Peptides against a protein of PDB entry 9IZ0. Designs and how they scored, part 185

Target 1, 345 residues: chain A of PDB entry 9IZ0
Amino acid sequence: ITCLGSNGHTYKQLVKGGNDDLRQDAVMEQVFEQVNGFLRSYRKTSQRNLSMRTYKVIPLALKTGVIEWVQDTIPLGEYLDSAHKVYHPKEWSLSTCRKLIAEKQMEDLETRLKVYDLVCRHYRPVFRHFFLESYADPVQWFTTQTNYARSTAVASVLGHVLGLGDRHGQNILIDKTSGEVIHIDLGIAFEQGKKLPVPECVPFRLTRDVVDGMGITGVEGVFRRCMEFTLETLRREEDSLLSVLEVLRYDPLFSWLISPLRRMKKQKMQLENFNQPESGNITTDASRDPKIQRNNVSGESEAERAILKVRQKLSSTLSVEASVGELIRIAQDPSYLALMFCGWS

## One batch from the design tools (peptide; made by RFdiffusion4, then SolubleMPNN)

Design b2_p19_6_s4 (from b2_p19_6, 10 letters changed)
Fold by OpenDDE base, seed 2:
Order: sequence, then C-alpha cells, then structure tokens
Structure b2_p19_6_s4 (fold): chain B 345 residues (1-345), chain A 19 residues (1-19)
Amino acid sequence: as target 1 above (345 residues)
Amino acid sequence: ELEELLKEMAELRKKLEEE
C-alpha cells in the first residue's frame, strides 16, 4: 500500500497478513533502537556510526501489520544466486547444492563434512562482486564495503547476544545505497532457532559469501574491530539491556518461545526449499487457528532463562577480543556450517 | 590503508576482466 504521511510524503508500506506475529518483529526493532542508543552514547561505536539497521513495524492486529518497505534493497540470497550464475556458470546451481545437503542431512558428521566440502568446491563465493559491480567510484566502493563490514559486525554481535535465528539469505537485505545489512523476520529470537528441525549451531551468519563481501581482509580488520567495539558497548550497557528485556518479560503479547505455527511454517519452508526451486511468493494460506493455551507459567520461566543466557553472553570472564575471536571461529567452523541448511553461501 | 586497498582492487578488477 502507499500511505500519505502527515508531512505530505508518500511511503510504500508492505502489508503482511497471516500467521507471522509481527509483534515479535516490532518488539525486536524496539530492542534494536535501544541498542542503537547505547551505540550512539559510546565513543568507540559512535565515531564509527555503528548501528543495527531498523525498519518500522506497525502491528495492526494479532497476525497483521504494516512493515516499512525498505527501498533500494536486495535479499542477500537473491543477489548471491544471480551473481553465482553469472560469475560461475559452470559450477553447481544452488538447487543442486541444496539437494545434495538435504540427501545427506541424516548422515553422520563426517559424511556431512565431505558433502559440505564438495558443495563448497562447486559453489564458490561471489559476494565481493556486489561491491565491484554496484560502485564504479573507488571512494563509494570503499565506503559501502566498510559500511557492510561494520553493519554485519553489529548485526553479528547483537544477533548472537539476543539469539536471533533463521538468518538465511532471504532474511538479510543489503542496502544498495549504503552497503548496510538489514535483518528482517525477527520472530526467532532467544536461541529458539536451536528448536528448529535443522538446529542453528552458529552464533550468527558468517558464511563464505558473507566473508567475501568484506573484501581482501575478510573477517580481519574492520569486521573484527567493529564486533569488539559493539560487544564492549553491550557489556558496558548490560544492566540497561537486561532492563529492556525485563520489560518484555511482563508483556503478555511477547512470545519467548517459537510459536508452533511459525515452527511448522519454517519446517514446511525448509522441506519445500529442499524439493522446489525458490519461487519467492510466500503465499500464506490462512489455515485454522488452533487455540494455543498459553500457559503463562512457562512463559516466565523461558523469559528468565533467556535473560540469564543474555547475561551469560555479556559475561566479562573472557576479554572482548577472546570472545569475538571465539565467536568468529565458531561462526566459520565447517563442523557447524555443514549441519545447516545453507552453510556454504 | 585506502591507497593499498585501491591498488588491490585495481588488481582484482583486472584479474576478473581476464577470467
């Protein structure tokens, strides 16, 4: 829809209807706005304009809302699929790679690692080309690649701390103007991604293509340093962040658990994406509401456990550098990436 | 930093035009 603002400007808005609880997205965006306040208050992060990119979510009802249409963006996965066909036309298709990983999903880790390595050799990284193609001016190229590395670093730390799940290439948008990443579909948080049929084993998405977009330095330099500054800021503001999350503990509308409906939808999408080429039309068929008896007692215990996990992730037991180093290592570890749905791109 | 990165980019573009 197109809305006329009180300022006389027209805004394109995406109306989402269906079983997606847009309140979860709206709450996570509010948490990101608070974190952006912390990043602006701290010198090391403020000097680098570090922020989590946000989008406006207005819940209209339990299952419907208006989302800001993020203009001039592309899904990371859409770019990577198109670019891979251009730059590596003799390599395997994304569908072939997905099929091979799926066929071996029930096999042991050793077999899955061999298949992952085989897929990686036949599906090489291309995301560096996004910056090379999009920006003819070297200053604009450097600026946008730097913004990408910075934005990815913030999203990686914050995504780990909040336990954001379902970080596939369609849920990560690239801003074509700034090079910044925009995370969408925030309904899997507080490590609920580990409860998916394919458990998420990595703290954030740091696949070969995500790294290739950082340029020649890869994870070393801008990305690592910006992760360190972001984690240092979040450790400093631990009590403030926990206080924001405690307000959510008392929100009866906030779900600390993945909804059975969302879990089933993601399960179907994972199964369908194994069997069908990505037709990007999310037709949400409105099938009947099962009466979810929300046991309030289970919600408080899961909220407390989630807050405790956030506190543990912000622990100063390790240095910022050691903590970031371990997060980067785990996020790139083939032993975890081989277990994921699309860990090669 | 910027000048080295611009040189490496010019070399990378040249390699990508030769492949």
Scores: peptide ipSAE 0.000, ipTM 0.326, DockQ to the pose 0.014
Fold by OpenDDE base, seed 5:
Structure b2_p19_6_s4 (fold): chain B 345 residues (1-345), chain A 19 residues (1-19)
Amino acid sequence: as target 1 above (345 residues)
Amino acid sequence: ELEELLKEMAELRKKLEEE
């Protein structure tokens, strides 16, 4: 939909209809805006302009809402597929890599590691080229690469703390103007990604291409330091963050659990990535929504468990540096990435 | 084992490029 603003400008808006509960996305955006308040108030994060990029979500009904169209963006996965064909035309196709990983999905860890290593040797990182292509001026190149590393660091800490799932290359947008990342489709949170058909084992996406975009310093530059300052801010504001999450505990419309419909859609997309995009209008006859009377008691118990996990992730038992070091290690560990649907890129 | 797996993967790749 195109809306005319009161300022006379036209804004594109995405109307999302169907079984996607946009209220979850709207709530997560509200949590991000509160966190952005904490990042603005703390000297170490405000001096670096650290923020989670947000977008407006207006839930209209349980199954319908309006999402702000983020202009001048590209999905990370779309850029990477296109760039890989240009820079590495003799390497394996993304489809070949996906098929090989998925064929061995039921095999042991050792076999999956061998396949992952093989795929990695035949599908090299290219995301550094985004900055080299888009920014001919060295100052713009450095600024945008710095903004990318900063925004990725904030998103990585928040993604871990809130247990954001489904962080594949189509759910991460790159702002072509600023180099910042924008996370979309926030419908899998509080570690519900572990309940997907392919369980998510990493705290956030830190694949080889995500690291390649950080330039020569990789994770050891701006990224690590910005993760540390972000985690330090969240630990300082733990009670404020938990108070925001407690308001959601009493929201009867907020789902702390992955919807069976979302799980089925994700399962289908994971399976359909094997078959060509047949533009089949699957009119899913939404006839039998079982009236699962969500016993309020089950939702409250899941919210309590989710809040407890957030508190545990904000624990000061380890230093900020040690905690960030461990998160970076796990997010890059081949033993976890080999288990992912697309851990090589 | 690794050489056999690499051979199997090469045959599989070839089959998947012919489809």
Scores: peptide ipSAE 0.015, ipTM 0.449, DockQ to the pose 0.036
Fold by OpenDDE base, seed 4:
Structure b2_p19_6_s4 (fold): chain B 345 residues (1-345), chain A 19 residues (1-19)
Amino acid sequence: as target 1 above (345 residues)
Amino acid sequence: ELEELLKEMAELRKKLEEE
């Protein structure tokens, strides 16, 4: 839809319908706007224009809402699939890689590492080409690649601290003008990604293609330093951030738990990549009685646990540099990436 | 090309089942 604002400007809006609760997205966008306030107030982050890219979300009902149309964007996964076919036409398709990883999903870590290595050899990174293709001017190329590394660093710190899940290539948009990342579909937060059929084991997405977009230095330079400055800002503003999350604790529209419907939808999407015939009684113990009363008591206890985990992630027990170093290490560790649904790209 | 890739995949799957 197209809306006329009170300022006389015309805005494109996306109406989403279906089973996705946009209330979670709206709340997370409000948290990002508050964090962007902290990033603007702190000299080390403001001098670098560090921000989480946001979009307007207006939840209209449980299943409907209006989202700001993010102009001039492409999903990371859409770009990577198209670019991989162009630059590596003799390598495996994304569907092939997904099937092989899926087929060995129940195997031990050693087998899954062998499969991950095999997939990585037949599906090489291509995301560097986004910047090379889109920006013929060297200054624009360097600027947009720098903006990408900066925005990815902010999103990585926030994604870890807030426990953002479901960070697949269709939920990460690239701004074709700025090179910045825009995270969408924020309905899996506070480590609820660990409750997915394929548990999320990494703090944020730092796959080979995500690193390839950072250029020749990879994580070593703009990305690492911008993660450090972002984490330093969040540690400084810990009480302010926790106060924002405490307000969300009392928001009746916010869910601290992944919905059963969203888990089932993700489970189906993960299983539809298996050409396995229907006959496997995967007794998903999801058949336990829908009469689990949403006892308000369970929601409050999960909110308290979530806020406690945020506080723990902001702990100053380790230096900012040591904490960021460990996060980068874990996010790139094959022993974690081999366990993921799509850890190779 | 696609048939060779599918064959290479089938051989690699078989090796990963034999290891």
Scores: peptide ipSAE 0.016, ipTM 0.472, DockQ to the pose 0.045
Fold by OpenDDE base, seed 3:
Structure b2_p19_6_s4 (fold): chain B 345 residues (1-345), chain A 19 residues (1-19)
Amino acid sequence: as target 1 above (345 residues)
Amino acid sequence: ELEELLKEMAELRKKLEEE
């Protein structure tokens, strides 16, 4: 829909109805606004304008809401598929790579590493070209690439700390004006993604294309430093952040458990991304609900466990530099990337 | 082992390009 604001501006809005609980997304956006307050208050982060990009989510009912249409954006995965066809037309298609990874998904780690390496050799990074082709002016190129590395660093720290899962190329938008990343579809938080059939193995998305967008310095430039400053700010504001999450613990609108419907939808999206839609009636026989033990873990026990995990991730036991170094290492480890749905791009 | 896997992957790719 298109709405005319009281300010005279026209806003495009996406209305989601029926099956999507937008309350979780709206709550996560509120948590990001609080974190953005901490980032603005701390000298090292404020001097760099570090923020998590947010978008407006208005939940209207249990399964209905309005999402801000983020103008001048493109999904990362849409750009990468298009750019890969242009810059590497002799390499494998994204479909071929997905099919090969899917076919061997049940194999051992050694086999999956061999398949991942093979796919990586036949599907090279291209995301550096986004900045080179979109910004002819060297100052704009440098500014947008810097904004990308900064926003990715903030999103990576927050993604790890808050346990944001399901960070694939279709739920990461790139702002074409600023180069900043915008994370959408925030319905998996607090490591609930580890309960999916394809579990979340990495702390955040730091694939070869995500790194290629950082330019010649890769992770060792603006990205690492901005991760360090962001984590330092979150450690400083630990009690403030935990107080926000404690309020959320008692929010009856927030589900600390992934709903069965949202789980099934995410499982289906993980499977459909492997299959090109041949028009075949995939009767999803609803009978193969794996008896994942409904341990009657109360939503309260999951909330407590989530807050304890956030506290553990904010621990000062390791330096900020050591903690960021380990996170970057794990996020780039082939042993985890080979287990992902799309760890090569 | 690696050569056999690479051969199997090449055969699989060929099959998936013919479908």
Scores: peptide ipSAE 0.017, ipTM 0.488, DockQ to the pose 0.037

Design b2_p19_7_s1 (from b2_p19_7, 10 letters changed)
Fold by OpenDDE base, seed 3:
Structure b2_p19_7_s1 (fold): chain B 345 residues (1-345), chain A 19 residues (1-19)
Amino acid sequence: as target 1 above (345 residues)
Amino acid sequence: KEKLEALEEVLKRLEEKRK
């Protein structure tokens, strides 16, 4: 839909209907707005305009809502698939890479590492071309690449601290005007991604293409420094952040657990990327919602565990530099990336 | 409404602690 704002501007909005509970996305956007308040208050982060890009989510009912359509964006995965076909037309297709990783999903780590290395050699990074194609002016090119590295750093720290899962290339938008990243579909938080059939083993997405977009300095420039300043701000504001999360603990509308429907949808999206589209009308007559008694006791214990994990991640036991260094190391470790559904791009 | 008001009140208290 297109809405006329009170400011006279027209805004495109996506009306999402179906089985998706937008309440979790709306709550996570509110948490990001609070974190953005922390980032604006601290000199090291405010001087760099560090923020998590947010979008408006208006839940209308349990299964319906309105999402702000972020104008002038592209999904990272859509850009990368198109760019690989242009710049590396002799390399393997994304479908071939996915299939090979998939066929070896049940194998040992050594076998999975060999397959991951093989895929990486036949599917090279291309994301640097986004900036080279989109920004002919050198000042605009440098500014947008810097904004990308900054926004990715903020999103990486928040992704780790809040345990944001399912950060694949379709859940990350690139703003074509600013170069900033926008994270969408926030329905997997507080490490619930570890409960997926393919568990997320990395703290955030720092794949070869995510790094290639940072330019010649890779992670050893704007990105690392902006992660450090972001983590320093969150450590300083630990009590404030935990107080925001405690309000969510007692929110009966917030689910600390992945919904069975979302788990099935993610599992199906994982499986549909494995199989050619058999046009089989699997009428999943999901009409029988079994009244799975939400054991409220399980939700409260998971909320407490989630808050405890956030506190542990904000611990000052290691320096900010050491903590960020370890996070960057783990996020780029082939031993974790080889276990992902798409760790090569 | 009430949850938004509770969040706004927590925010207001957090802003008051920063002054």
Scores: peptide ipSAE 0.000, ipTM 0.325, DockQ to the pose 0.014
Fold by OpenDDE base, seed 5:
Structure b2_p19_7_s1 (fold): chain B 345 residues (1-345), chain A 19 residues (1-19)
Amino acid sequence: as target 1 above (345 residues)
Amino acid sequence: KEKLEALEEVLKRLEEKRK
C-alpha cells in the first residue's frame, strides 16, 4: 500500500498477511533499537556511528501487519546472482552450485568439503563490484564500503548474541545509498535456525561474497574492530539487554520457538529450489496434520534457555579479541560452510 | 502499544538506576 504522510510524502508500505508472526519482527526491531541506544551511549561505538539498521513494523493482528518498505535497497542474493553472470559468465550458475551441494547433503563431511571446494572454484566472489559500480567518487566508495563493513560487524555480533537464523542472501538487504546492511525476516531467533531442515552451523553470515564486499583487507580491519567494539558494548550492557529479554519472557504472544508452519514453509522453499518445474500435480493431501504433540515445554522454559544462552555468549571468560577471533574463524570455516544451504556465496 | 509502553517504562527505570 502507499500511504500519504502528514508531511506530504508518499510512503510505500508492505502489508504482510498470512502465517508470519510480525510480532516477532516487531519485538526484534525493538530490541535492536535498545541496542542502538547502548551503541550511541558508548564512546567506542558512538564515534563510529555503529548501529543495527532497523525498519518499522506495525503488527495489526496475530497474522497481519504493516512493514515499512525500505527504499533504495537490493537483496544481497539478487545482486550477487546478477553480478556473477556479468563478471564470471564462464563459471557455474547458482542453480548448478545449489544442485551439487544438495545432491551431497546426506554424505559425510569429507565428501561435502570436496564438493564445497569444487563449487568455490567454479563460483568466485563478486560483491566488491557493488561498490565499484555504485560509487564513482573515491570518497563515496570508501565511505560506503566502510559503512558496509561497520553495519555487517554490528549485525554479525548482535545476530550471534540473539541467535538470529535464516540469514540467507534474500533476508539481507543492501542500502544502495549508504552501503549498510538491513536484516529482514527476524522470525528465526534464539538459535531456532538449528531446528531447520538444513541446520545453521555458523554464528552469522560471513561467506566469501560477504567478505569480498569489505575490500582488500577483508575481515582484517574495520570489520574485526567494529565487531570487537560492538561485543564490548553488549558485554557492558549485559544486564540491560537481559532485562529487555526478560520483559519478552512474560509476553504470552512472543514465540521463543519456530512455528511448525514457518518450519514447513522453509522446508518447502528449500525443496522448491531443488525441483525444476516438473508440472506434476502433487496433490497436497493436507489431511495428515501430524499430531505434533505440543509437548508443553512451557514457553517459560524455552525463554529461560534462550536468556541463559544469551548470557553465555556475553561471557567475559575470553577477551573480546579472542571471542571475535573465534567467531570470525567459525563463520568462515569450510567445515561449517560446506554444511550450509548456500555457504559458498 | 501497552507492551511497548511497559518495555519503555522498564528501560526508563533501568536508565534512572544508572544515573
Scores: peptide ipSAE 0.007, ipTM 0.358, DockQ to the pose 0.014
Fold by OpenDDE base, seed 4:
Structure b2_p19_7_s1 (fold): chain B 345 residues (1-345), chain A 19 residues (1-19)
Amino acid sequence: as target 1 above (345 residues)
Amino acid sequence: KEKLEALEEVLKRLEEKRK
């Protein structure tokens, strides 16, 4: 829809209907706005204009809302699929890679590592070409690549701290003007991604293509330093961040757990994306949604556990540098990436 | 065609290394 603002400007708005609860997205965007306040108040992050890119979400009903139209964006996965066909036409298709990883999903780690390595050799990174194609001017190229690395660093720290899941290439938009990342579909948070049919094992998405977009320095440049400054800010503002999350604890509309319906939807999407034959006997007898009386007591205990995990991730037990170093290591570890839905790109 | 045959050959080699 197009809305006319009181200022006479027209705004494009996406009406999202269906089965997605936009309330979680709206709440996470509010958390990001508060964190952006902390990033603006702290000298080291403010001097670098570090922020999580946000978009407005207005939930209207259980399954309907209005989303701000993010102009001039492309999904990372859409760009990567198109660019890979151009730059590596002799390599494997994304479908071939997905199929091979899926066929070996139940195999041991050694087999999965061999398959991951094989996929990686037949599906090389291309995301550097986004900057090279879009920004022929060296100053614009350097600026946008820097903005990408900064934005990805903020999103990586926040994604880890808040336990954001479902960070696949369709849920990460690239702003074609700034090079910044925009994370969408925020309904898998507080490590609920570990409850997906393919569990999330990495703290954030730092795949080969995500790194390739950072240029020749990879993670060892702007990205690492901006992660450190972001984590330092969040540790400083721990009590403020926890206070924001405590407000969400009492929000009856916020779900600290992945809904069974969302889990099933993601399961179906994962199976479809893997071209796994429907083993026909999953009678999804959707009729046996047990009326689990959501004892309010269970929701509070999950919120408390989630907040405790956030506090643990903000712990000063390790230096900022050591903590960021370990996060970067884990996020790039083939032993974790080989277990992921799409760890190669 | 050739990409599928190459995939099948690699899958076969991976299975043979597991026996």
Scores: peptide ipSAE 0.000, ipTM 0.289, DockQ to the pose 0.029
Fold by OpenDDE base, seed 2:
Structure b2_p19_7_s1 (fold): chain B 345 residues (1-345), chain A 19 residues (1-19)
Amino acid sequence: as target 1 above (345 residues)
Amino acid sequence: KEKLEALEEVLKRLEEKRK
């Protein structure tokens, strides 16, 4: 829809309707705005303009809301699919790679690693070309690539700390003007991604294409240092961040758990991405509704566990450098990426 | 609406306590 603002400007807005609770997105955006306040308060983060990119979410009802139309953006996954066809036209299609990973999803780790390596050899990174294509001026190129590495670092730390899930290439937008990342569809938080049919094993998305966009230094330099400064800021603001999350504990409309409906939708979307019409009767016996034992774990006990897990991630037991080093290692580890739905790009 | 306003008010009070 297009709305006329009180200032006489027209704003494009996306109306989302359905089973997705946009209140979770709105709450997470408010948490990001508070974290952005923390990042502005410290010299090391403010001097680099470190922020989580936000978008306006206005919940209109339990399942309906208005989202700001983020202009001049592209989904990371849309860019990567198009760019891969241009730069590597002799390599495998994304659909071929998805099919091979899917066919081996129930196999052992050794088999899954072999298939992941095979897919990686036939689907090479291309995301560096986003910056090379979009920015002919060397200063703009360097600035936007730096902004990408910075914004990805903030989103990676914050996404890990808050346990943001479902970080696939369609839920990460790239701003074509700044090179910054915008995370959307925030309805899987507090490690609920581990409860998906394909469990999320990485702390954040740091796939080969995400790294290729950082340029020749990869994760080393701007990205690593900006992760360190962001984590240092969040550790200093632990009590402030936990106080914000405690307010959510008392919101009876905030779901600390993935809704069964959202879990089923994500399961169905994962399965529909397999059901391109090759005639193989994969009788997905959808009849094994795993009896989600409604462990009547009170919503309060799940909130308390989530807050405790945030506190544990902010622990100063390891140095900032050691903690960031381990997060980067795990996020790039083939033994975890081979278990993911799309760990190769 | 009221809950978002209540969250914004709590967030504003937290920001005021940081000054």
Scores: peptide ipSAE 0.000, ipTM 0.327, DockQ to the pose 0.016

